# Designs tried in a protein design run: peptides against a protein of PDB entry 6UG1. Part 9

Target 1, 304 residues: chain A of PDB entry 6UG1
Amino acid sequence: SNEERKRRKYFHMLYLVCLMVHGFIRNEWINSKRLSRKLSNLVPEKVFELLHPQKDEELPLRSTRKLLDGLKKCMELWQKHWKITKKYDNVGLYMRTWKEIEMSANNKRKFKTLKRSDFLRAVSKGHGDPDISVQGFVAMLRACNVNARLIMSCQPPDFTNMKIDTSLNGNNAYKDMVKYPIFWCEVWDKFSKKWITVDPVNLKTIEQVRLHSKLAPKGVACCERNMLRYVIAYDRKYGCRDVTRRYAQWMNSKVRKRRITKDDFGEKWFRKVITALHHRKRTKIDDYEDQYFFQRDESEGIPD
Target 2, 301 residues: chain A of PDB entry 6UG1 as posed
Amino acid sequence: SNEERKRRKYFHMLYLVCLMVHGFIRNEWINSKRLSRKLSNLVPEKVFELLHPQKDEELPLRSTRKLLDGLKKCMELWQKHWKITKKYDNEGLYMRTWKEIEMSANNKRKFKTLKRSDFLRAVSKGHGDPDISVQGFVAMLRACNVNARLIMSCQPPDFTNMKIDTSLNAYKDMVKYPIFWCEVWDKFSKKWITVDPVNLKTIEQVRLHSKLAPKGVACCERNMLRYVIAYDRKYGCRDVTRRYAQWMNSKVRKRRITKDDFGEKWFRKVITALHHRKRTKIDDYEDQYFFRRDESEGIPD

## One batch from the design tools (peptide; aimed at target 1 R7)

Design b1_p10_3_s4 (made by RFdiffusion4, then SolubleMPNN; from b1_p10_3, 7 letters changed)
Fold by OpenDDE base, seed 1:
Structure b1_p10_3_s4 (fold): chain B 304 residues (1-304), chain A 10 residues (1-10)
Amino acid sequence: as target 1 above (304 residues)
Amino acid sequence: ELQELEKLWN
């Protein structure tokens, strides 16, 4: 019905705000001075120097290569620190079906909200789910004065799915779900004027994204609980930015149709949400990023 | 409903 379409759109919007606020709160927690002091001790001086290379005036690419090597070594150090990777409770922050949402409303399941103190202890001990691990890695890079962003792929229920029964039956459902991450890291490369993508936990990869990312979910089974629609970046200065364009190959043709921003009302509403979560002034880094997104939009073209 | 969400951000 038209009523059910409105209800699903409304619930998608509410759920998206809750996810974006969750990302904001986790970004505040990883800025903990107590955590920063502990995590800086994991990074040897030689690795710190690689994270902060001098500008090579002859070949700026040499400086980028040092930064990439420093980030690789940080991933290796992080793997040594992280002792226990817990499975997600149910689906974690992956996408729920409409049926699962309705069933969860009827079941008074007390979601045990992780407290800030428990999060800081989990990161310090190296014990937690993959999301906590990625968030801790971002905290370690920030402790080393690296301009690292927390990236969150927000997975609200699909308001474009009007099926009554959306149950996902499958023995491999968990493996397919966790094949691609929900959280990752970006690091600013001041030499190339680009963001470097870092997945320290899931794929254990570093990318300089041009047209596509390895972190973008591929295949029907993986996309059922992880649809690339809202990739939100949270920086160390409490900036909040939509960076979906970096990771979406087909933003205009495919991704936009599944976003609330497909219409003018949804675009205006989503801009208000981003603005409310963006607690810093604009910088030259934002100008370089917007220029990159513009070039990506022009290169994709208008969908036929 | 959608107008109420818009009021929360005005």
Scores: peptide ipSAE 0.015, ipTM 0.554, DockQ to the pose 0.060
OpenDDE base, seeds 2, 3, 4, 5: peptide ipSAE 0.008, 0.008, 0.010, 0.007; ipTM 0.486, 0.465, 0.648, 0.576

Design b1_p10_4 (made by RFdiffusion4)
Pose (drawn by RFdiffusion4):
Structure b1_p10_4 (pose): chain A 301 residues (1-169, 173-304), chain P 10 residues (1-10)
Amino acid sequence: as target 2 above (301 residues)
Amino acid sequence: EEVEKLLLKK
């Protein structure tokens, strides 16, 4: 019914707002001073110097390389620090079906509250699922004074799914791509470096294609790329989906609430509500990247 | 509760 269609659109908006705000608060917890000081002693002087390379006037590229080596070394030592990697209970934060949600609302059960202290304890001990692990990795980079963003792929239920049944054909297929990852600024190449230290264990300077964007019909059942939100040290919130969307104006726009005007205006209201800092020059360099990327997409196939 | 009612509405 057209009524159920409208409800799905609203609940989608609601769930999306909640997800994005959770990203906002979790990013706040990541900035905890007490935790940052402990995680900093995990980084040797050698690697620390690699994370803050000297300006190389003759060839800025060498500085970028040193940072990449540093990022690689950090990924490695984080693999060691993180002693216990849990499985997501049930579905984690991956996209759920309307049927699954309706049924979760029906069954109330008992849910262990978490709060901030328990999160901090878990990151320091090294116990958690991949989301906690990557979030902790970002907290570590921040304790070393690197401009690290937390990236979250918000996976609200699909408001474009009109079906009354909504059934699917695997755990391994869900976890192929991450919901959370990291970006780090390169002041020499003036670009954001993508880092996934937990799932793909890769570092990529995304130009026109990214390893992190999910592929294949089976894998996209639980992970439909729509809203890639970046949170920074100074409490910025930017929609960074253009970096990770091969076909943004075609494939992805149909799945986002921003396809109509009301949707874009509303979405902007939320981003602004979550962006608690003023514009920096880095924001401009990023907008330039996005503009060029937006113009290079061209006609679809 | 309001959300539950919204979701269970047929």

Design b1_p10_4_s1 (made by RFdiffusion4, then SolubleMPNN; from b1_p10_4, 4 letters changed)
Fold by OpenDDE base, seed 3:
Structure b1_p10_4_s1 (fold): chain B 304 residues (1-304), chain A 10 residues (1-10)
Amino acid sequence: as target 1 above (304 residues)
Amino acid sequence: DELKKLLLEK
């Protein structure tokens, strides 16, 4: 019905705000001074120097290569620190079906809200789910004075799916779900004027995204619980930015149709949500990023 | 409060 379409759109908006606020809160928690002091001790001086290379005026690419090597070594150090990767309780922050939402409304399932103290302890011990591990990795890079962002792929229920039964068929549902991350890291390269993408936990990869990312879900089974629609960046200064354009190859043709921002009302609403979560002034880094997004929109073209 | 206003602005 038209009323069910409105209900699903509204519930998607509410769920999206809750996810974006969750990302904001986790980004605040990883700025803990106590955690920063502990995690800085995991990074040897030689690795710290690679994270902060001098500018090579002759070949700036040499400085970028040092930074990439430093980030690789940080991923290796992080794997040594992290002792226990817990499975998600149920589906974690991956996308729920409409049926699962309706069933959960009837069941007062106490969401185990992890307290700040328990989160800091989990990161400090190296015990937790993949999301806690990625968040801790961002905290370690920030402890080394690296301009690292926490990235969150927000997975609200698909308001464009009007099926009554949205049950997922498949024996490997968990493996397919966790094939791609929900949280990752970006690091600012001051030499190339670009963000470097880092997945320290799931795919264990570092990339400089051009047209597509390795972190973008591929295949029907993986996309059932992980649809690339809302990739939100949280920086060390409490900035909040939509960076979906970086990771979406087909933003205009495919991704936009699955976003609340497909219409003017949804665009205005989503801009208000971003503004409410953005607690810093604009910087020249934001100008370089917006220029990159503009070039990516021109290169994709307008869908016919 | 602001987020509730943003959600209730029909």
Scores: peptide ipSAE 0.028, ipTM 0.695, DockQ to the pose 0.069
OpenDDE base, seeds 1, 2, 4, 5: peptide ipSAE 0.027, 0.027, 0.027, 0.021; ipTM 0.705, 0.700, 0.701, 0.672; seed 1 fails the geometry check

Design b1_p10_4_s2 (made by RFdiffusion4, then SolubleMPNN; from b1_p10_4, 4 letters changed)
Fold by OpenDDE base, seed 3:
Structure b1_p10_4_s2 (fold): chain B 304 residues (1-304), chain A 10 residues (1-10)
Amino acid sequence: as target 1 above (304 residues)
Amino acid sequence: DELRKLLLSK
């Protein structure tokens, strides 16, 4: 019905805001001074120097290569620190079906909200789910004065799916779900004027995204619980930015149709949500990023 | 309240 379509759209919007606020809160927690002091001790001086290379005026790419090597070594150090990767309770922050939402509304499932103190302890011990691990990795890079962003792929229920039964048939549902991350890192390369993508936990990869990312879900089974629609960046200065354009190859042709921003009302609403979560002034880094997004929109083509 | 205003502000 038209009413059920409106209900699912509204519930998607509410769920999306809750996810974006969760990302904001986790981004605040990883700025903990106590955690920063503890995590900085995991990074040897030689690795710190690689994270902060001098500008090579002859070949800026040499400086970028040092930064990439420093980030690789930080991923290796992080793997040594992290002792226990817990499985998610149920589906974690991956996408729920409409049936799962209806069933969960009837069951007052106590969402065990992890307290800030428990989060800081988990990161400090190296014990937690993959999301806590990625968030801790971002905290370690920030402790080393690296301009690292927490990235969150927000997975609200698909309001474009009007099926009543949205049960997932897959025997390997968990393996397919966790094949791609929900949280990752971006690092600002001051030499190339670009964001470097870092997945320290899931795919254990570093990439400079051109046209597509390795972190973008591929295949039907993986996309059932992980649809790339809302990739939100949280920086160390409490900035909040939509960076979906970086990771979406087909933003205009495919991804936009699955977003609340497909219509003017949804675009205005989503802009208000981003503005409410953005607590810093614009910088020249934002100008370079917006220029990159513009070039990516031109290269995809504006749908006629 | 602000979240409701954000969600309900047509």
Scores: peptide ipSAE 0.030, ipTM 0.709, DockQ to the pose 0.068
OpenDDE base, seeds 1, 2, 4, 5: peptide ipSAE 0.028, 0.030, 0.027, 0.019; ipTM 0.718, 0.715, 0.716, 0.673; seed 1 fails the geometry check

Design b1_p10_4_s3 (made by RFdiffusion4, then SolubleMPNN; from b1_p10_4, 4 letters changed)
Fold by OpenDDE base, seed 3:
Structure b1_p10_4_s3 (fold): chain B 304 residues (1-304), chain A 10 residues (1-10)
Amino acid sequence: as target 1 above (304 residues)
Amino acid sequence: DELKKLLLSK
């Protein structure tokens, strides 16, 4: 019905805001001074120097290569620190079906909200789910004065799916779900004027995204619980930015149709949500990023 | 309150 379509759209909007606020809160927690002091001790001086290379005036690419090597070594150090990767409770922050939402509304399962103290302890011990691990990695890079962002792929229920039963029949449902991350890192390269993508936990990869990312879900089974629609960046200064354009190859032709921003009302609403979560002034880094997004929109073209 | 205003802002 038209009423059920409106209901699912409204519930998607509410769920999306809750996810974006969750990302904001986790981004605040990883700025803990106590955690920063503890995590900085994991990074040897030689690795710190690689994270902060001098500008090579002849070949700026040499400085970028040092930064990339420093980030690789930080991923290796992080793997040594992290002792226990817990499975997600149920589906974690991956996408729920409409049936699962309806059943969960009847069952007041108290989501055990992890307290700030428990999060800081989990990161400090190296014990937690993959999301806690990624968030801790961002905290370690920030402890080393690296301009690292927490990235969150927000997975609200698909309001474009009007099926009554959206049960997932897949035997490998968990493996397919966790094939791609929900949280990752971006690091500002001051030499190339670009963001470097870092997945320290899932794919264990560093990428300089051009047209597409390895972190973008591909295939039917993995896209059932992980649809790339809302990739939100949280920086060390409490900035909040939509960076979906970086990771979406087909933003205009495919991704936009699955977003609340497909219409003017949804665009204005989503802009208000981003503005409410953005607690810093604009910088030249934002100008370089917006220029990159513009060039990516021009290169994709208008969908016929 | 602000979240409700954001969600309910026609």
Scores: peptide ipSAE 0.030, ipTM 0.708, DockQ to the pose 0.067
OpenDDE base, seeds 1, 2, 4, 5: peptide ipSAE 0.029, 0.024, 0.028, 0.023; ipTM 0.717, 0.721, 0.715, 0.712

Design b1_p10_4_s4 (made by RFdiffusion4, then SolubleMPNN; from b1_p10_4, 4 letters changed)
Fold by OpenDDE base, seed 3:
Structure b1_p10_4_s4 (fold): chain B 304 residues (1-304), chain A 10 residues (1-10)
Amino acid sequence: as target 1 above (304 residues)
Amino acid sequence: DELKELLLKK
C-alpha cells in the first residue's frame, strides 16, 4: 500500500539517524586521552617516523610510499594487539529485513548497549567484534597524530523493498554478511591531497580509491545485508561528512535510487542530519575532497 | 530534541 511505503520510508529515516548518532558517539569514545596514551605505546618510533615522512619536493610520491608503509606496519601491529575477534550478536549493524524489524518490535530484545568504560576496556585488551577492532585501530592512528577518520557504512532497512516477506534464503548468511566491512578507516595523505582507505580487520587492505573500492559489496548474497548507500566519515575534530561518492562507482545511476536523498525533501532532511553531527569549521581538506567528488560525478555522467 | 524536530518537521 501507499501507507506501508510511507511507514517504511519514515522507519528508514529514523533508523539511519540512530546509526549516524551511534557512529558519532563511537568517534567521540575513540578520542579518549587514556586510550590514546595506551595505544601510542604500540607504535615504535621507526613506524611513527614513516607515518610522518618529510615532504619530498622532488618526488612527493616517495613521501606517500613511506606513509603507506607506515600504515601497513600499523595494521601488522594491530593484528598482534588484537587477541579475540568476537562474532556479532545476531547481525550486528548489518542490514535487517522488514520481517526481522517487525519481529523485533514484538520482542523487547534488550540491545546490549556497550558502555564507554566497557568499550575502552575491550579496545585496550584487544577483545571485541570487528567494529570495536576497527574503531580501536582509528584510535591508535589518532594517538600517533595521524589524521584518521572513522568510516561507517550505515545499513538502514531498504525502504525501496516493498515485499511483505523479506526473509533471506541461505546457509552461509553470516559468511556472506561479514565478507565486506561496515566500519573502516581513512587517512589523509597531505602529499597527494587524497584520502587513503584502510580496512585493518576484514579485508586487511590499503587502497587509494580511483573509480571503485574493494570495500564496496559485490554479489547478491553479500548485498542482502550490506548495501552501499550511506558511507559517513567521522574525523578527529568531530567533523561528519558523506563520503559515499568515493566508494560508489554508480552513485547517480544505482545508489541514489536507494537513498532517502533521491527526492528534494530527503536531500534537505539528510543535509540537516549531517549539519547537526558536524561540529567543526570547513578546512582546505574538505575543499580537495569536494573537488574530487565533483570530478567523480562528472566522470560518471548523468544516467540516461 | 533537535533530531526529533528534524524528523517531525514535515
Scores: peptide ipSAE 0.032, ipTM 0.701, DockQ to the pose 0.068
OpenDDE base, seeds 1, 2, 4, 5: peptide ipSAE 0.029, 0.030, 0.025, 0.022; ipTM 0.709, 0.703, 0.690, 0.672

Design b1_p10_5 (made by RFdiffusion4)
Pose (drawn by RFdiffusion4):
Structure b1_p10_5 (pose): chain A 301 residues (1-169, 173-304), chain P 10 residues (1-10)
Amino acid sequence: as target 2 above (301 residues)
Amino acid sequence: EFLDEEYLKL
């Protein structure tokens, strides 16, 4: 019914707002001073110097390379620090079906509250699922004074799914791509470096294509790329989906609430509500990248 | 819990 269609659109908006706000608060917890000081001693002087390379006037590229080596070394040592990698209970934060949600609302059960202290304890011990692990990795980079963003791929239920049944054909297929990952600023190449230290264990300077965007019909059942939100050290919130969307204006726009005007205005209201800092020059360099990327997409196939 | 309650209201 048209009524159920409208409810799905609303609940989608609601769930999305909650997800994005959870990203905002979790980013706050990541900045915890007490935790940052402990995680900093995990980084040797050698690697620390690699994370803060000197300006190389003749060839800025060498500085970028040193940072990449540093990022690689950090990924490695984080693989060692993280001793216990749990499985997501049930579905984690991956996209759920309308049927699954309706049923979760029905069954109330008992839910262990988490809170801030328990999160900190888990990151210091090295116990957690991949989301906690990557989030902790970002906290470590921040304790070393690197401009690290937390990236979250918000996976609200699909408001474009009109079906009354909504059934699907695997765990391994869900976890192929991450929900959480990291970006780090390169002041020499003036670009954001994408880092996934937990799932794909890769570092990529995304230009026109990214390894992180999910592919294949089976894998996209639980992970439909729509809202890639970046949170930074100074409490910025930016929609960074353009970096990770090969076909943004075609494929992805149909799946976002921003396809109509009301949707874009509303979405902007939330981003602004979550962006608690003023514009920096880096924001401009990023907008320039997005503009060029937006103009290079062209006609679809 | 909050989302479940909001869903049931619908």

Design b1_p10_5_s1 (made by RFdiffusion4, then SolubleMPNN; from b1_p10_5, 8 letters changed)
Fold by OpenDDE base, seed 2:
Structure b1_p10_5_s1 (fold): chain B 304 residues (1-304), chain A 10 residues (1-10)
Amino acid sequence: as target 1 above (304 residues)
Amino acid sequence: DELNKFLKSL
């Protein structure tokens, strides 16, 4: 019905705000001074120097290469620190079906909320789910004065799916779900004026995204619980930015159709949500990023 | 947080 379409749209909007606020809260928690002091001790001086290379004026690429090597070594150090990767309870923050949402609403299950103290302890011990691990990695880079963003791929239920039963029949549902991350890191490269993408936990990859990301879900089974629609960046200064354009090859032709921002009302609403979560002044880094997104929009074109 | 409880209850 038209009512069910409206209900699913509004529920998607509410769920998206809840996810974005969750990302904001986790971004605040990883700024903990106590955690920072503990995690800085994981990074040797030689690795710290690689994270902060001098500007090579002859070949800026040499400085970028040092930074990339430093980030690689930080991923290796992080793997040594992290002792226990817990499986997600159910689907974690991956996308739920409409049926699962309806069933969960009826089931008054006491979900154990992770408190800030429990999170800080989990990161400090190296015990937790992959999301906690990524968040802790961002905290470690921030402890080393790296301009690292927490990235969250927000997975609200698909309001464009109007099927009554949205049951997922796949035996490998968990493996397909966790094939791509929900949380990752971006690091500002001051030499190339670009964000470097870092997945320290899942794919264990570093990339300089031009047109395509390895972190973008591929294949039907993976996209059932991980649809690239709302990739939100949280910086150390409580900035909040939509960075979906970086990771979406087909933003205009495909991704936009699955977003609340497909219409002017949704665009204005989503901009208000971003603005409410954005607690810093604009910087030249935002200008370089917006210029990159503009060039990506021009290069994709508007689908006819 | 109630939000995380809500997000988990979903």
Scores: peptide ipSAE 0.034, ipTM 0.777, DockQ to the pose 0.137
OpenDDE base, seeds 1, 3, 4, 5: peptide ipSAE 0.026, 0.025, 0.026, 0.022; ipTM 0.725, 0.719, 0.728, 0.693

Design b1_p10_5_s2 (made by RFdiffusion4, then SolubleMPNN; from b1_p10_5, 7 letters changed)
Fold by OpenDDE base, seed 5:
Structure b1_p10_5_s2 (fold): chain B 304 residues (1-304), chain A 10 residues (1-10)
Amino acid sequence: as target 1 above (304 residues)
Amino acid sequence: DELAEFLKSL
């Protein structure tokens, strides 16, 4: 019905806000001074120097290469620190079906909230799920004075899916779900004036995204619980930005149709949510990023 | 996590 379509749209909006606020809170927790002091001790001076290279005036690319090598070594150090990767309870923050939402509303299951103290302990011990691990990695880079963002791919239920029963059939559902991350890192390269993408946990990759990312879900089974729609960046100064354009090859033709921002009402609403979570002034970094997004929009063209 | 609980209580 038209009413059910409206209900699913509004529920998607509420769910999206709750996910974005969750990302904001986790971004505050990883700014913990106590955690920062512990995690800085994991990074040797030689690796710290690679994270903070001098500007090579002859060949700025040499400075970027040092930063990339420093980030690779940080990923290796993080793997040594992280002792236990727990599986997600159920689906974690991956996308739920409408049926799973309806069934969970009927089941008064007390979920165990991870408190700030428990999170800080989990990161310090190296014991937790992949999301806690990524968040801890961002905390380690921030402890080394790196301009690292926490990236969250928000997975609200698909309001464009009007099917009642979306039974996700099969024993491989968990493997397909976790094939691509929900959380990752971005690091500002002051030499190239670009964000570097870092997945320290899942794909264990570093990339300089131009037209496409390895972190973008591919294939029907992987997209059932991980649809690239709302990639939100949380910086160390409590900035909040939509960076979906970086990771979406087909933003205009495909991704926009699955977002609340497909219409003017949804666009205006989503801008208000971003603005409410954005607690810093604009910087030259935002100008370079917006210029990159503009060039990407021009290169994709207008959807037919 | 509280929000994930809140969302699960919805």
Scores: peptide ipSAE 0.038, ipTM 0.775, DockQ to the pose 0.255
OpenDDE base, seeds 1, 2, 3, 4: peptide ipSAE 0.027, 0.027, 0.027, 0.028; ipTM 0.734, 0.734, 0.731, 0.744

Design b1_p10_5_s3 (made by RFdiffusion4, then SolubleMPNN; from b1_p10_5, 6 letters changed)
Fold by OpenDDE base, seed 5:
Structure b1_p10_5_s3 (fold): chain B 304 residues (1-304), chain A 10 residues (1-10)
Amino acid sequence: as target 1 above (304 residues)
Amino acid sequence: EELAEFLKSL
């Protein structure tokens, strides 16, 4: 019905706000001074120097290469620190079906909330799920004074899916779900004036995204619980930015149709949510990023 | 926390 379509749209909006606030809170927790002091000790001086290369005036690309090598070594150090990767007890922060939401509402399951103290302990010991591991990696880079963002691919239920029962094929569902990450890192390269994408846990890859990312879910089975729609960046200064354009090859033709921002009301609403979570002034980094997004929109074209 | 509990109560 038209009513059910409205209900699913509003529920999607509420769920999206809740996910975005969760990302904001986790971004605050990874700024813990106590955690920072502990995680900085994981990074040797030689690796710290690679993270902070001098500007090569002759060939700025040499400075970028040092930063990339430093980030690779940080990923290796992080793998040595991380002792236990726990599976998600359910779907974690991956996309739920409408049926799973209806069933969850009927079942008063006491969800174990992870407290700030438990999170800090988990990161400190190297024991937790992949999301905690990525968040801890961002904390380690921030402890080394790197301009690292926490990236969250927000997975609200698909309000464009009007099917009652989405029969997810059970047995391979977890493997397909976790094939692509929900959380990752971005690092500012001051030399190239671009964000570097880092997945330290899942794909264990570093990318300088131009047109597409390896972190973008591909294939029907992977997209059932991980649909690239809302990639939100949380920086060390409590900035909040929509960076979906970086990771979406087909933002205008495909991704926009699955977002609340497909209409003017949804766009204005989503801008208000971003603005409410954005606690810093604009910087030249934001100007370079917006210029990159503009060039990406021009290169994709307007969908017919 | 409350919001994660709220998201979990959903």
Scores: peptide ipSAE 0.036, ipTM 0.782, DockQ to the pose 0.163
OpenDDE base, seeds 1, 2, 3, 4: peptide ipSAE 0.028, 0.034, 0.028, 0.028; ipTM 0.745, 0.775, 0.743, 0.755; seed 2 fails the geometry check

Design b1_p10_5_s4 (made by RFdiffusion4, then SolubleMPNN; from b1_p10_5, 7 letters changed)
Fold by OpenDDE base, seed 1:
Structure b1_p10_5_s4 (fold): chain B 304 residues (1-304), chain A 10 residues (1-10)
Amino acid sequence: as target 1 above (304 residues)
Amino acid sequence: SELSEVLKSL
């Protein structure tokens, strides 16, 4: 019915705000001064120097190469720190079906909300799920004075799916679900004026995204619980930005159709949500990023 | 709060 379509759209919007607020709160927690002091001790001086290379005026690419090597070594150090990777409880922050949402409304399962103290302990010990591990990695880079963002791929239920979801079958569903991350890192390269993408936990990769990312889910089974629609960046100064354009190859033709921002009402509403979570002034870094997104929109073209 | 206004506009 038209009413059920409206209900699913509304529930998607509410769920999206809850996810974006969760990302904001986790971004605040990883700014903990106590955690920062502990995590800085994991990075030796030689690796710190690679994270902060001098500007090579002859060839700025040499400075970028040093930064990339420093980030690679930080990923290796992080793997040594992280002792226990826990499985997600149920589906974690991956996308739920409409049936699972309806069943969860009937089953008052007390979600054990992880407290700030428990999170800080988990990161300090190297014990937790992959999301806690990525968030801790961002905290370690920030402890080394690196301009690192926490990235969250928000997975609200698909309001464009009007089918009664058949139960996603069986044991393979977990492997396909976790094949691509929900959380990752971006690092600002001051030499190339670009964000570097870092997945320290799942794919263990560093990339300079041009047209597409390795972190973008591929294949039907992987996209059932991980649909790239809302990639939100949280910086160390409590900035909040939509960076979906970086990771979406087909933003205009495919991704936009599955976003609340497909219509003017949804665009205006989503802009209000971003503004409410954006607690810093604009910088030249935002100008370079917006210029890159503009060039990516022009290069994709407008779908006919 | 601005967030409360966004939630009220839902």
Scores: peptide ipSAE 0.040, ipTM 0.783, DockQ to the pose 0.078
OpenDDE base, seeds 2, 3, 4, 5: peptide ipSAE 0.031, 0.040, 0.040, 0.038; ipTM 0.767, 0.778, 0.780, 0.776

